# Designs tried in a protein design run: peptides against a protein of PDB entry 4Z5W. Part 67

Target 1, 305 residues: chain A of PDB entry 4Z5W
Amino acid sequence: IPDVFLELNKLWYFSAQSNLFNGEMPRSLSNSRSISLLSLRNNTLSGQIYLNCSAMTNLTSLDLASNSFSGSIPSNLPNCLRLKTINFAKIKFIAQIPESFKNFQSLTSLSFSNSSIQNISSALEILQHCQNLKTLVLTLNFQKEELPSVPSLQFKNLKVLIIASCQLRGTVPQWLSNSPSLQLLDLSWNQLSGTIPPWLGSLNSLFYLDLSNNTFIGEIPHSLTSLQSLVSKENAVEEPSPDFPFFKKKNTNAGGLQYNQPSSFPPMIDLSYNSLNGSIWPEFGDLRQLHVLNLKNNNLSGNIP

## One batch from the design tools (peptide; made by RFdiffusion4, then SolubleMPNN)

Design b2_p14_5_s1 (from b2_p14_5, 5 letters changed)
Fold by OpenDDE base, seed 5:
Structure b2_p14_5_s1 (fold): chain B 305 residues (1-305), chain A 14 residues (1-14)
Amino acid sequence: as target 1 above (305 residues)
Amino acid sequence: LPKLPPSSIPTNFV
């Protein structure tokens, strides 16, 4: 990428994703006063990530995902006072979340999917201080760690939580009951155990639940038949989505489906590939907005309602 | 093959 961004004093949006760019980020780009949205996703960029936050006063969105960057997570990012969205997925940091992220009040959406992040307890303890954090994606990190169930953890404004494919141990964490605005929860492909907690049915905005491929036991909580977002249409607030897309494979042999917004996910309950027992509640018939109910590969019995 | 979770970012197509 050429070092010409000093001349581009009116450049607001720079998208150069899915090219063959190599080398480091140009110094003039890291000092741009005009850029609001920066996407360099899916290239071969390398070196240390450095942004001059005192110069980059308009920066609101940063997508550097799927690059060959090295070194530490930039600890100065909280000084970028307008920075809302960060996509650092597939950057192999081999690091913990910086302590400075406790001060990241502008942060609304964060992805570290498949970024070799370590210490989930420290990560959640830090990120709970981000009062505006609505979307958190931590998939493919924290391998074989324990999901902390510390009741003091508070994500008051959290809407999307995805911590899948981490081989995490533990239970569904009680601190999620402190997130009443939660719309999408994915804890699939872990080693989570115990029962599915009844309080999960009190999350009135929860339209997408994936607990598939865990070691959950006991009955399906009857409270899941009363999820208000799946009974009625009334509260689909079109909220500002992250500037980065979500991806889900429907089938093993299918390409990944891209979802540009959380609202593009089908209303779903996936409890498949567990050790759940008991009956299917007839009151699942009240979930008039439900598109996908997946209960396959459990120990369920009785009549299908 | 595991269902890739939401935000299982596709491999670099590079």
Scores: peptide ipSAE 0.037, ipTM 0.757, DockQ to the pose 0.101
Fold by OpenDDE base, seed 4:
Parts: C-alpha cells; structure tokens; sequence
Structure b2_p14_5_s1 (fold): chain B 305 residues (1-305), chain A 14 residues (1-14)
C-alpha cells in the first residue's frame, strides 16, 4: 500500500479487504486525520499494528482481520476516542488483552476471534469496564482455560457474546444474567458442564442460543420455552451492527455462512451434542419465532410433542 | 473425524 494518505485529506472510507497487499501499513495511513472506516482485512500485511490515535481523530471502525501482523495488541487504541468497532480476528498476537482497554469507552464491538488471545479471566475483567461494549467475539482463543464465573463481572449493554471453540471448562456463568439485553449467545464447542441455568429464559431479547457441543447435563430448562424474543415479534429496533461480518461454519469443508449483522442469524436454540436428559417440553410450540430447534445427540427421552 | 465446530466466528473465513 503506497504511503500517500497524507494527500488524501478527505478520505473517509478506505476499504481494501481481500487483496494481496503485503508489507506494513503506510505511516501516512496510521496518521490519517480523515479516515473514519479502515478495512484492510484478508491481506498479507505484516509488522506491528500502530495507529497514531492523536492524529486519527475520525477513526470509528478498524478491520485488520486475517493479516500477518505480529507483536502486541496496540495498547493505545483507547486513545482513539471515536473508535467503536475493532476486528482483529485471525491476527496471531499470543497475548493478553491490554489493561488500557479498561478505559475503552468508545468501544462497541470487538472481535479477537482466532487471535491466540490468552487469559480469559483477565480479558473479561478488563472488557467489563467497556460500558458501551455490545458485541464481543472471543472464539478460538483461551484454549482449555476456565470460563470465569465471578459474579462481579458485568456486561450491562452486551447484545452479542460469542466465545465458541475454546475448549473452555466451567459452567454457564451467572454474570451473564447481568446482561439483560443479550440477543445472541454462542458458547458452543467448549467443555462447559453442569446444568443449563433457568435464568437464561429470563433474557427477553435472546433469540439465538448456541450451547451445542458441550458437556451439559440434566433437563432442558422449561424457562427456555418462555424466551420472549422467540414467543413474540418484538420490534427489535435494529441497533447499529458491528462493521465486521459474522461467520458460521456448518461443515468442516464448507465455506462459512456470512452474516452481515446479528439480526441475520436465524432465531435458534441449539443444545445439540450434550448429555441432556428428560423430555422435550411441549411448550417449545409457543416459540412461534423459532426457526431452528436443534436437540440432536443428547439423552432426551419420552414423546416428541 | 470430529466435525470442526460450527463456530460462529465473526472472522473472514475466506
């Protein structure tokens, strides 16, 4: 990428994703006063991620995902006072979340999916201070760590939480009950154990629940049959989605389905591949908005209602 | 073969 962004003093949107760009980010780009949205995802960019937040005063969205960047997570990003969305997916940091992210009040959407992030306890302890955080994606990190159950953890404005494929141990954490605006929860492909907690059914905005491929036991909580978002068409005001897409792989060999926004996910309960027992509640018939009920590969018995 | 997790990865799976 040429070092000409100083001349481009009106450049608001720079989208150069899915090219063959290599080398470092140009210094003029890291100092752009005009750029609001920067997307360089899916290239071969390298070096340390550095942004001059004092210069980049208009930066609102940063997508650097799927590049060959190295080194530390840039601890100065909280100084980018308008920066809302960050996609650092597939960047191999081998790092913890910087302590400076406690001060990241502009942050609304963060993805570190498959970024070799370590210490989920520290990550969640830091990120809970991001009061405007609505979307958090931490999939394919924290391998075999324990999902913290610390009741003091509070994500008040969290709408999307995806921590899939981490082989996480522990239980469904009670601190999620402090996230009443939660719309999408994916904790699939972990080693989570215990029972599915009944308070999940009190998350009135929860339209997508993936707890599949865990070690959950006991009955399906009857309270899941009363998930209000799945009973009634709430006029969910489409809040601004993150500027990064979501992907769901159905199969190993299939391309991931791209979802441009959380609302593009089908209303779903996936509890498949657990050790759940008991019956299927007939009151699942009340979930008139439900598109996908996946209960396969459990120990369920009785009649299909 | 363990099917790779259908991970909801907001990552460009290119």
Amino acid sequence: as target 1 above (305 residues)
Amino acid sequence: LPKLPPSSIPTNFV
Scores: peptide ipSAE 0.043, ipTM 0.763, DockQ to the pose 0.115
Fold by OpenDDE base, seed 1:
Structure b2_p14_5_s1 (fold): chain B 305 residues (1-305), chain A 14 residues (1-14)
Amino acid sequence: as target 1 above (305 residues)
Amino acid sequence: LPKLPPSSIPTNFV
């Protein structure tokens, strides 16, 4: 990318996704006072990620995902006082989340999907201080770590939590009951154990639940038949989506489906590939907004209602 | 059956 952004003093949006750009991010771009949205996703950019937050006073969205950047996560990003959305997916950091992210009050949406992030306990302890954090994606990190159950953890404004394919141990943590605005929860493809907590049915905005491919036991909690967002349309809060897309693969060999917004996900309960027992509750028939109920590969018995 | 990969995995279109 040429170092010409000093002359582009009115440039508000720069999107150069899915090109063949290589080398480092140009210094004039890292110092741009005008840019609000920067997306360089899906290139071959390399070197250390550096942004001059004192210069980049208009920066609101940053997408650097799927690049060959190296080194540390930029600890100075909290100094970008308007920065709301960060997509660092598929950047191989081999790092912990910086302690400075405790001060990241502008942060609303964060993705580190498949970024070789380590220490989930530290990551959640840091990110709970981000009072405006609504979307958190930590998929394909923290390999074989334990999901912390510390009751003091609080994500009051969290709407989207995705921590899938981490081989995480532990249980569904009670601290997540303190997230009453939660709309989408994906904890699939872990080694989570115990029972599915009944308090999940109290999350009135929860329309998408994926707990598939774990080691959950016991019955399906009856409270899931009372998920208000799946009973009625009245609580569908259309909220500003993160500036980064979500992807779901249907098959290992299929291209990923892109979802531009969390609201584009079908209303779903996926509890498949666990060790759940007991019956299917007839009251699942009350979930008039439910598109997908996936209970396959469990130990369920009785009648199909 | 191959288990369904999680949501939110960015595809490289490379």
Scores: peptide ipSAE 0.047, ipTM 0.779, DockQ to the pose 0.100
Fold by OpenDDE base, seed 2:
Structure b2_p14_5_s1 (fold): chain B 305 residues (1-305), chain A 14 residues (1-14)
Amino acid sequence: as target 1 above (305 residues)
Amino acid sequence: LPKLPPSSIPTNFV
């Protein structure tokens, strides 16, 4: 990428996704006063990520995902006072989340999917201070760590939480009950144990639940049949989605389906590949908005309602 | 059974 962004003093949006750009980010780009949205996703960019937050006063969205960047997570990003969305997925940091992210009040959406992030306890302890955080994606990190259940953890404004494929131990954390705006929860492909907690059914905005491929035991909580978002067509106010897409593969051999918005996910309960027992509740028939009920590969018994 | 990848892996279309 040429170092010409000083001349582009009116450039508000720069998207150069899915090209063959190599080398470092141009220094003039890292100092751009005009850029609001920057996306360089899916290139071969390298070096250390550096942004001059004192210069980049208009920066609202940053997508650097799927590049060959190295080194530390930029600890100065909280100084980008308008920065709302960050996609650092597939950047191999081999690091913890910086303590400076406690001050990241502009942050609304964060992805570190497959970024070799370590210490989930520290990560959640830091990120709970981000009062505007609505979307958090931490998939493919924290390998074999324990998902903290510390009751002091609080994500009041969280709408999307995805912490899948981490081999995480522990239980479904009760601190998620303090996230009443939660719409999408994916904790799939972990080693989570215990029972599925009944308070999940009190999350009135929860339309997408993936707890598949864990070690959950006991009955399916009857309270899941009362998920208000799945009973009634609430007009989910299309809140501004993260500026980064979500990707769900239905099959290992299938290309990832891109979902541009959380609302593009089908209303779903996936409890498959656990050790759940008891009956399928007939009151699942009350979930008129439910598109996918996946209960396969459990120890369920009785009649199919 | 094939590990269904989680909902937020940015697939590089490599």
Scores: peptide ipSAE 0.040, ipTM 0.755, DockQ to the pose 0.102

Design b2_p14_5_s2 (from b2_p14_5, 4 letters changed)
Fold by OpenDDE base, seed 1:
Structure b2_p14_5_s2 (fold): chain B 305 residues (1-305), chain A 14 residues (1-14)
Amino acid sequence: as target 1 above (305 residues)
Amino acid sequence: LPKLPPSTIPTNFV
């Protein structure tokens, strides 16, 4: 990418995603005063990620995902006082979340999916201080760590939590009950154990639940039959979605599906591939907005309602 | 068989 962004003093949006750009980010881009949205996703960019936050006073969105960047997560990003959305997916940091992210009050959406992030306890302890954090994607990190259950953890404004495919141990953490605005929860493909907690059914905005491929035991909590978002058409206020798309792979050989916003996910309960027992509640018939109920590969018994 | 994660990955499919 040429080092010409000093001349582009009115540049508000720059998207150069899905090209063959290599080398480092140009210094003039890292110092751009005008840029609000920067996307360089899916290139071969390398070197250390550096942004001059004192210069980049208009930066609101940063997508650097699927690049060959190296080194540390930029600890100075909280100094970008307008920065709301960060996509660092598939950047192999081999790092912890910086302590400076405790001060990241502008942050609304964060993805580190498949970024070799370590120490989930520290990551969640830091990120709980981000009062405006609505979307958190941590899929394919924290391999074989324990999901912290510390009751003091609070994500009051969290709407989307995805921590899939981490081989995480532990239980569904009680601190998630303090996230009443949660719309999408994916904890699939872990080693989570215990029972599915009844308080999940009190999350009135929860329309997408994936707990599949864990080691959950006991009965399906009856409270899941009363998930308000699945009973009635709530006028889901179209909240500002993250500036980055979501991808779900349905099958090993299928292309992944792109979802541009969380609301594009089908309303779903997936509890498949656990050790759940007991009956299927007939009151699942009250979930008139439910598109997918997946209970396969459990120890369920009784009648199919 | 370890079924493959339907991992919601917010990344471009290459």
Scores: peptide ipSAE 0.043, ipTM 0.724, DockQ to the pose 0.121; fails the geometry check
Fold by OpenDDE base, seed 2:
Structure b2_p14_5_s2 (fold): chain B 305 residues (1-305), chain A 14 residues (1-14)
Amino acid sequence: as target 1 above (305 residues)
Amino acid sequence: LPKLPPSTIPTNFV
C-alpha cells in the first residue's frame, strides 16, 4: 500500500479488504486524521500494528483481520476516543489483552477470533470495564483454560458473546445472567460441564443459543421453552451491527456462511453433542419464532412431542 | 478427525 494518505485529507472510508497487499501498513495511514472506517482485512500485511490515536481522531472502525501482523496488541487503542469496532481475528499475537483496555469506553465490538490470545480470566476482567461493549468474539483462543465464573464479572450491555472452540473448562458462568440484553450466545466446542442453568430462559432477548459440543449433563431447562424472543416477534430494533461480518461453518468442508449482522442468524437452540437426559419438553412448540432446534447426540428419552 | 467446530469466526475463511 503506497504511503500517500497525507494527501488524502478527505478520505473517510478506506476499504482494501481481500487483496494481495503485503508489507507494512503505511505510516501516513496510521496518522490519518480523516479516516473513520479502515478495513484492510484478508491481505498479507506484516509488521507491528501501530496507530497514532492522537492523529486518528475520526477513527471509528478498524478491521485488520486475516493479516500477517506480528508483535503485541496495540495498548494505545483506548486513546482512539471514537474507536467503536475492532476486528483483529486471525492475527497471531500470542498475548494477553492489554490492561489499558479497561479504559476503552468507546469500544462496542471486539473480535480476537483465532488470534492466539491467552488468559481468559484476565481478558474478561479487563473487558468488563468496557461499558459500551455489545459484541465480544474470543473464539479459537485460550487453550484448555477455565471459563471464569466469578460473580463480580459484569457485561451489562453485552448482546453478542462468542467464545467457541477454546476447549474451555468450567460451567455456564452465572455472571451472564447480568447481561439482560444478550441476543446471541455461542459457547460451542468447549469442555463445559454441569447442568444448563435455568436462568438462560430469563434472557428475554436471547434468540440464538449454541451450547453444542460440550459435556453438559442433566435435563434441558424447561425455562428455555419460555424464551420471549422465540415466543413472540418482537421487532428486534436493528441495532447498529458491528462493522465486521460473522462467519459460521456448518461442516468442516463447508465454506463459512457470512452473517453481516447478528439478526441474520436463524433463531436457534443448539444443545447437540452433550450428555443431556430426560424428555424433550412439548412446550418447545410455544417457540413460534424458533427456526432450528438441535438436540441430536444426547441421552434424551421419552416421546418426541 | 476432530470436526472443525461450527463456531462463529468474524474473519474470512481463507
Scores: peptide ipSAE 0.044, ipTM 0.727, DockQ to the pose 0.116
Fold by OpenDDE base, seed 3:
Structure b2_p14_5_s2 (fold): chain B 305 residues (1-305), chain A 14 residues (1-14)
Amino acid sequence: as target 1 above (305 residues)
Amino acid sequence: LPKLPPSTIPTNFV
């Protein structure tokens, strides 16, 4: 990418995603006063990620995902006072979340999907201080760590939590009950155990629940049949989506489905590939907005209602 | 082998 962004003093949006750009990010781009939206996703960019936050006063969205950047997570990003959305997916950091992210009050959406992030306890302890954090994606990190159940963890404004494919141990953490605005929860493809907690049915905005491919036992909580977002349409708050899309890959060889917004996900309960027992509750028939109920590969018995 | 997770990966390149 040429170092010409000083001349582009009116450039508000720069999208150069899915090209063949290599080398480092231009210094003039890292110092741009005009840029609000920066996407360099899916290139071969390298070197250290450095942004001059004192210069980049208009930066609101940063997508650097799927590049060959090296080194540490930029600890100065909280100084970008308007920065809301960050996509660092598929950047191999091999790092913990910086302690400076406790001060990241502008942050609304964060993805570190498949970024070799370590220490989930520290990550959640830091990120809980981000009071405006609505979307958190941590898929394919924290390999074989324990999902912290510390009741003091608080994500008051969290709407989307995705921590899939981490081989995480532990239980469904009770601190999620402090997230009453939660709309999408994906904890699939972990080693989570215990029972599915009844308080999940109290999450009135929860329309997408994926707990598939874990080691959950016991009955399906009857409270899931009363999920208000799946009974009635009335509570679908259209909130500003993250500037990064979501992807669901069904199979190794299948193209992933792209979801540009959390609202584009089909209303779903997926409890498949667990060790759940008991009956399918007839009251699942009350979930008139439910598109997908997946209970396959459990120990369920009785009649199908 | 269980089929690859329907992991939600928020990245355009699946």
Scores: peptide ipSAE 0.055, ipTM 0.737, DockQ to the pose 0.124
Fold by OpenDDE base, seed 5:
Structure b2_p14_5_s2 (fold): chain B 305 residues (1-305), chain A 14 residues (1-14)
Amino acid sequence: as target 1 above (305 residues)
Amino acid sequence: LPKLPPSTIPTNFV
């Protein structure tokens, strides 16, 4: 990438994703006063991530995902006072979340999916201080750690939580009951155990629940038949989506489906590949907005309602 | 086949 961004004093949007760019980010780019949205996703960029937050006063969105960056997560990012969205997916940091992220009040959407992040307890303890955090994606990190159940953790504005494929141990954490705006929860492909807690049915905005491929036991909570977002259409708030897409593969051999918005996910309950027992509640018939009910590969019995 | 979770992992278009 050429070092010419000093001359581009009106450049608001720079998207150079899915090219063959190599080397470091140009110094003029890291000092751009005009850029609001920067996407360099899916290149071969290297070196340390450095942004001059004192110069980059208009930066609102940063997508550096799928690059060969090295070193630490930039601890100065909270000084970028307008920075809302960060996509660092597939950057192999081998690091913990910086303590400075406690001060990251502008942050609304964060992805570290498959970024070799360590210490989930520290990560959640830090990120709970981000009062504007709505979307958090931590998939493919924290391998074989324990999902903290500390009741003091508070994500008041959290809408999307994805912590899948981590081999996490523990239970569905009670601190999620402090997130009444939660719309999408994915804890699939872990080693979570115990029962599915009844308080999940009190999350009135929850339209997408994936607890598949865990070790959950007991009955399906009857409270899931009263999920208000799946009974009525009235509360589909069109909220500002993160500037990064979500990806879901239906099959290992299928291309990933891209979802540009959380609202593009089908209303779903997926409890498949657990050890759940008992009957299917007839009151699942009340979930008029439900598109996908997946209960396969459990120990369920009785009649299909 | 089990469904893979939602992620922000960009598919490398190789």
Scores: peptide ipSAE 0.032, ipTM 0.729, DockQ to the pose 0.108

Design b2_p14_5_s3 (from b2_p14_5, 4 letters changed)
Fold by OpenDDE base, seed 5:
Structure b2_p14_5_s3 (fold): chain B 305 residues (1-305), chain A 14 residues (1-14)
Amino acid sequence: as target 1 above (305 residues)
Amino acid sequence: LPQLPPSTIPTNFV
């Protein structure tokens, strides 16, 4: 990438994703006063991530995902006072979340999917101080750690939580009951155990629940048949989505689908590949907005309602 | 196999 961004004093949006760019980010780019949205996703960029936050006063979105950056997570990012969205997916940091992220009040959406992040307890303890955090994606990190169940953890404005494919141990954490705005929860592909807690049915905005491929036991909580977002259409608030898209495959052999917004996900309950027992509740018939109910590969019995 | 989780990593769109 050429070092010409000093001359581009009106450049608001720079998207150079899915190219073959190599080397470091140009110094003029790291000092751009005009850029609001920067996407360099899916390149071969290297070196340390450095941003001059005192110069980059308009920066609102940063997508550096799927690059060959090295070193630590930039601890100065909280000084970028307008920075809302960060996608650092598939960057091999081999690090913990910086303590400075406790001060990251502008942060609304964060992804570290497959970024070799360590210490989930420290990560959640830090990120709970981000009062504006709505979207958190931590998939493919924290390998074989324990999901903390500390009741003092508070994510009051959290809407999207994805912590899948971590081989996490523990139970569904009670601190999620402190997140009444939660719309999408994915804890799939872990080693979570115990029962599915009934308080999940009190999350009135929860339209997408994936607990598939865990070790859950007991009955399906009857309270899931009363999930208000799946009974009624009334509260689909069009909220500001993260500036990065989501990608989902049905299976390894399926084409990937792009979801530009969390609201584009089909309303779903996936409890498949567990050890759940008992019957299917007839009251699942009340979930008029439900598109996908996946209960396969359990120990369920009785009649199909 | 269970469904794969959502990711922010670009997948090859076929």
Scores: peptide ipSAE 0.294, ipTM 0.851, DockQ to the pose 0.093
Fold by OpenDDE base, seed 4:
Structure b2_p14_5_s3 (fold): chain B 305 residues (1-305), chain A 14 residues (1-14)
Amino acid sequence: as target 1 above (305 residues)
Amino acid sequence: LPQLPPSTIPTNFV
């Protein structure tokens, strides 16, 4: 990418995603006063990520995902006072989340999916201070760590939480009950154990629940049949709109399905590939907005209602 | 090859 962004003093949107750009991010780009949205995802950009937050006063969205960046997570990003959306997916940091992110009040959407992030306890302890955080994606990190269950963790405004494919141990954490605006929860492909907690059914905005491929035991909580977002459409909850798409991959060899918004996910309960027992509740019939109920590969018994 | 589990990833599946 040429170092010409100083001359582009009116450039608001720069999208150069899915190209073959290599080398470092141009210094003029890292100092752009005009850019609001920067997307360089899916290139071969390298070096350390550096942004001059004192210069980049209009930066609202940053997508650097799927690049060959190295080094530390930029600890100065909280100084980008308008920066709301960060996509650092597939950047191999091999790092912890910087403590400076405790001060990241502008942050609304964060993805570190498949970024070799370590220490989930520290990550969640830091990110809980981001009061405006609505979307958090931490998939393919924290390999074999324990999902912290510390009740003091509070994500009050969290709408989307995706921590899939981490081989995380532990239980469904009680601190998620402090997230009453949660719309999408994906904890699939972990080693989570215990019972599915009944308080999940009290998350009135929860329309997408993926707990598949875990080690959950016991019965399906009857409270899941009363998920208000799946019973009725009446609560038009403000949807989180991160400036990055979501991708759900069904198979290694299949192209991922792209979801541009969380609302593009089908209303779903996926509890498949667990050790759940008992019956299927007939009251799942009350979930008139439910598109996908996946209970396969469990120890369920009785009649199918 | 262990099939990568279906995962939600906000990045291009390259």
Scores: peptide ipSAE 0.043, ipTM 0.717, DockQ to the pose 0.117
Fold by OpenDDE base, seed 2:
Structure b2_p14_5_s3 (fold): chain B 305 residues (1-305), chain A 14 residues (1-14)
Amino acid sequence: as target 1 above (305 residues)
Amino acid sequence: LPQLPPSTIPTNFV
């Protein structure tokens, strides 16, 4: 990428995603006063990520995902006072989340999917201070760590939480009950154990629940049949989605679907590939908005309602 | 197979 961004003093949006750009991010780009949205996703950019937050006063969105960046997570990003969305997926940091992220009040959406992030306890302890955090994606990190159940953890404004494919141990953390705006929860592909907690059914905005491929035992909580978002078609106010899309594959061999917003996900309960027992509740029939109920590969018995 | 989790990593549309 040429170092010409000093001349581009009116450049508000720069998208150069899915190209073959190599080398470092241009210094003039890291100092751009005009850029609000920066996407360099899916290139071969290298070096350290450095942004001059004192210069980049208009920066609201940063997508650097799927690049060959190295080094530490930029600890100065909280100084980018308008920065809302960060996608650092598939950047191998081999690091913990910086302590400075406690001060990241502008942050609304964060993805570190497959970024070699370590210490989930520290990560969540830091990120709980981000009062505006609505979307958190931490998939493919924290190998075999324990998902903290510390009751003091609080994500009051969290809408989307994805911590999948981490081989995490522990239980469904009760601190999630303090997230009444939670719409999408994915804890799939872990080693989570215990029972599925009944308080999940009290999350009135929860329309997408994936607990698949864990070690959950006991019955399906009857309270899941009363998930208000799945009973009634509340017009989910189109809240500002993260500036980065989500990608989901049904299977390894299936084509990926792009979801521009979390609301584009089909309403779903996936409890498949666990050790759940008991019956399928007939009251799942009350979930008129439910598109996908996946209970396969469990120890369920009785009649199919 | 269980569903793959949603990601912000572009899936190669192969």
Scores: peptide ipSAE 0.305, ipTM 0.849, DockQ to the pose 0.094
Fold by OpenDDE base, seed 3:
Structure b2_p14_5_s3 (fold): chain B 305 residues (1-305), chain A 14 residues (1-14)
Amino acid sequence: as target 1 above (305 residues)
Amino acid sequence: LPQLPPSTIPTNFV
């Protein structure tokens, strides 16, 4: 990428995603006063990520995902006072979340999917201080760690939590009950155990629940048949989505779908590939907004209602 | 095969 961004003093949006750009980020780009939205996703950019937050006063969105950047997570990002969305997916950091992220009050959406992030306890303890954090994607990190159950953890404004494919141990953490605005929860492809907690049915905004591919036991909580967002449409608050899209595949060999916002996901309960027992509750018929109920590969018995 | 979780990593579209 040429070092010409000083001349582009009116450039507000720069999207150069899915190209063949290599080398480092231009210094003029890292000092741009005009840029609000920066996407360099899916290139071969290298070097250390450095942004001059004192210069980049308009920066609101940063997508550097799927690049060959090296070094530490930039600890100065909280100084970018308007920075809301960060996509660092598939950047190999081999690091913990910086302590400076406790001060990241502008942060609304963060993805570190497959970024070699370590220490989930420290990560959640830090990120809980981000009072405006609504979307958190931590998939493919924290390999074989324990999902913290510390009741003091609080994500008041959290709407989307995806921590899949981490081989995480532990139980569904009770601190998630402190997130009443939670709309999408994905804890799939872990080693989570215990029972599915009944308080999940009290999350009135929860329209997408994936607990598949774990080691959950016991009955399906009857409270899941009363998930208000799946009974009625009335409470679908359209809120600002992340500037980064989501991608879902049916399997490794299937084509992917792009979801520009979390609300584009089909309403779903996936409890498949566990050790759940008991019956399928007839009251799942009350979930008139439910598109996908996946209970396959469990120990369920009785009649299909 | 079980479905894969959502990600922010681009995939091949059909």
Scores: peptide ipSAE 0.276, ipTM 0.836, DockQ to the pose 0.094

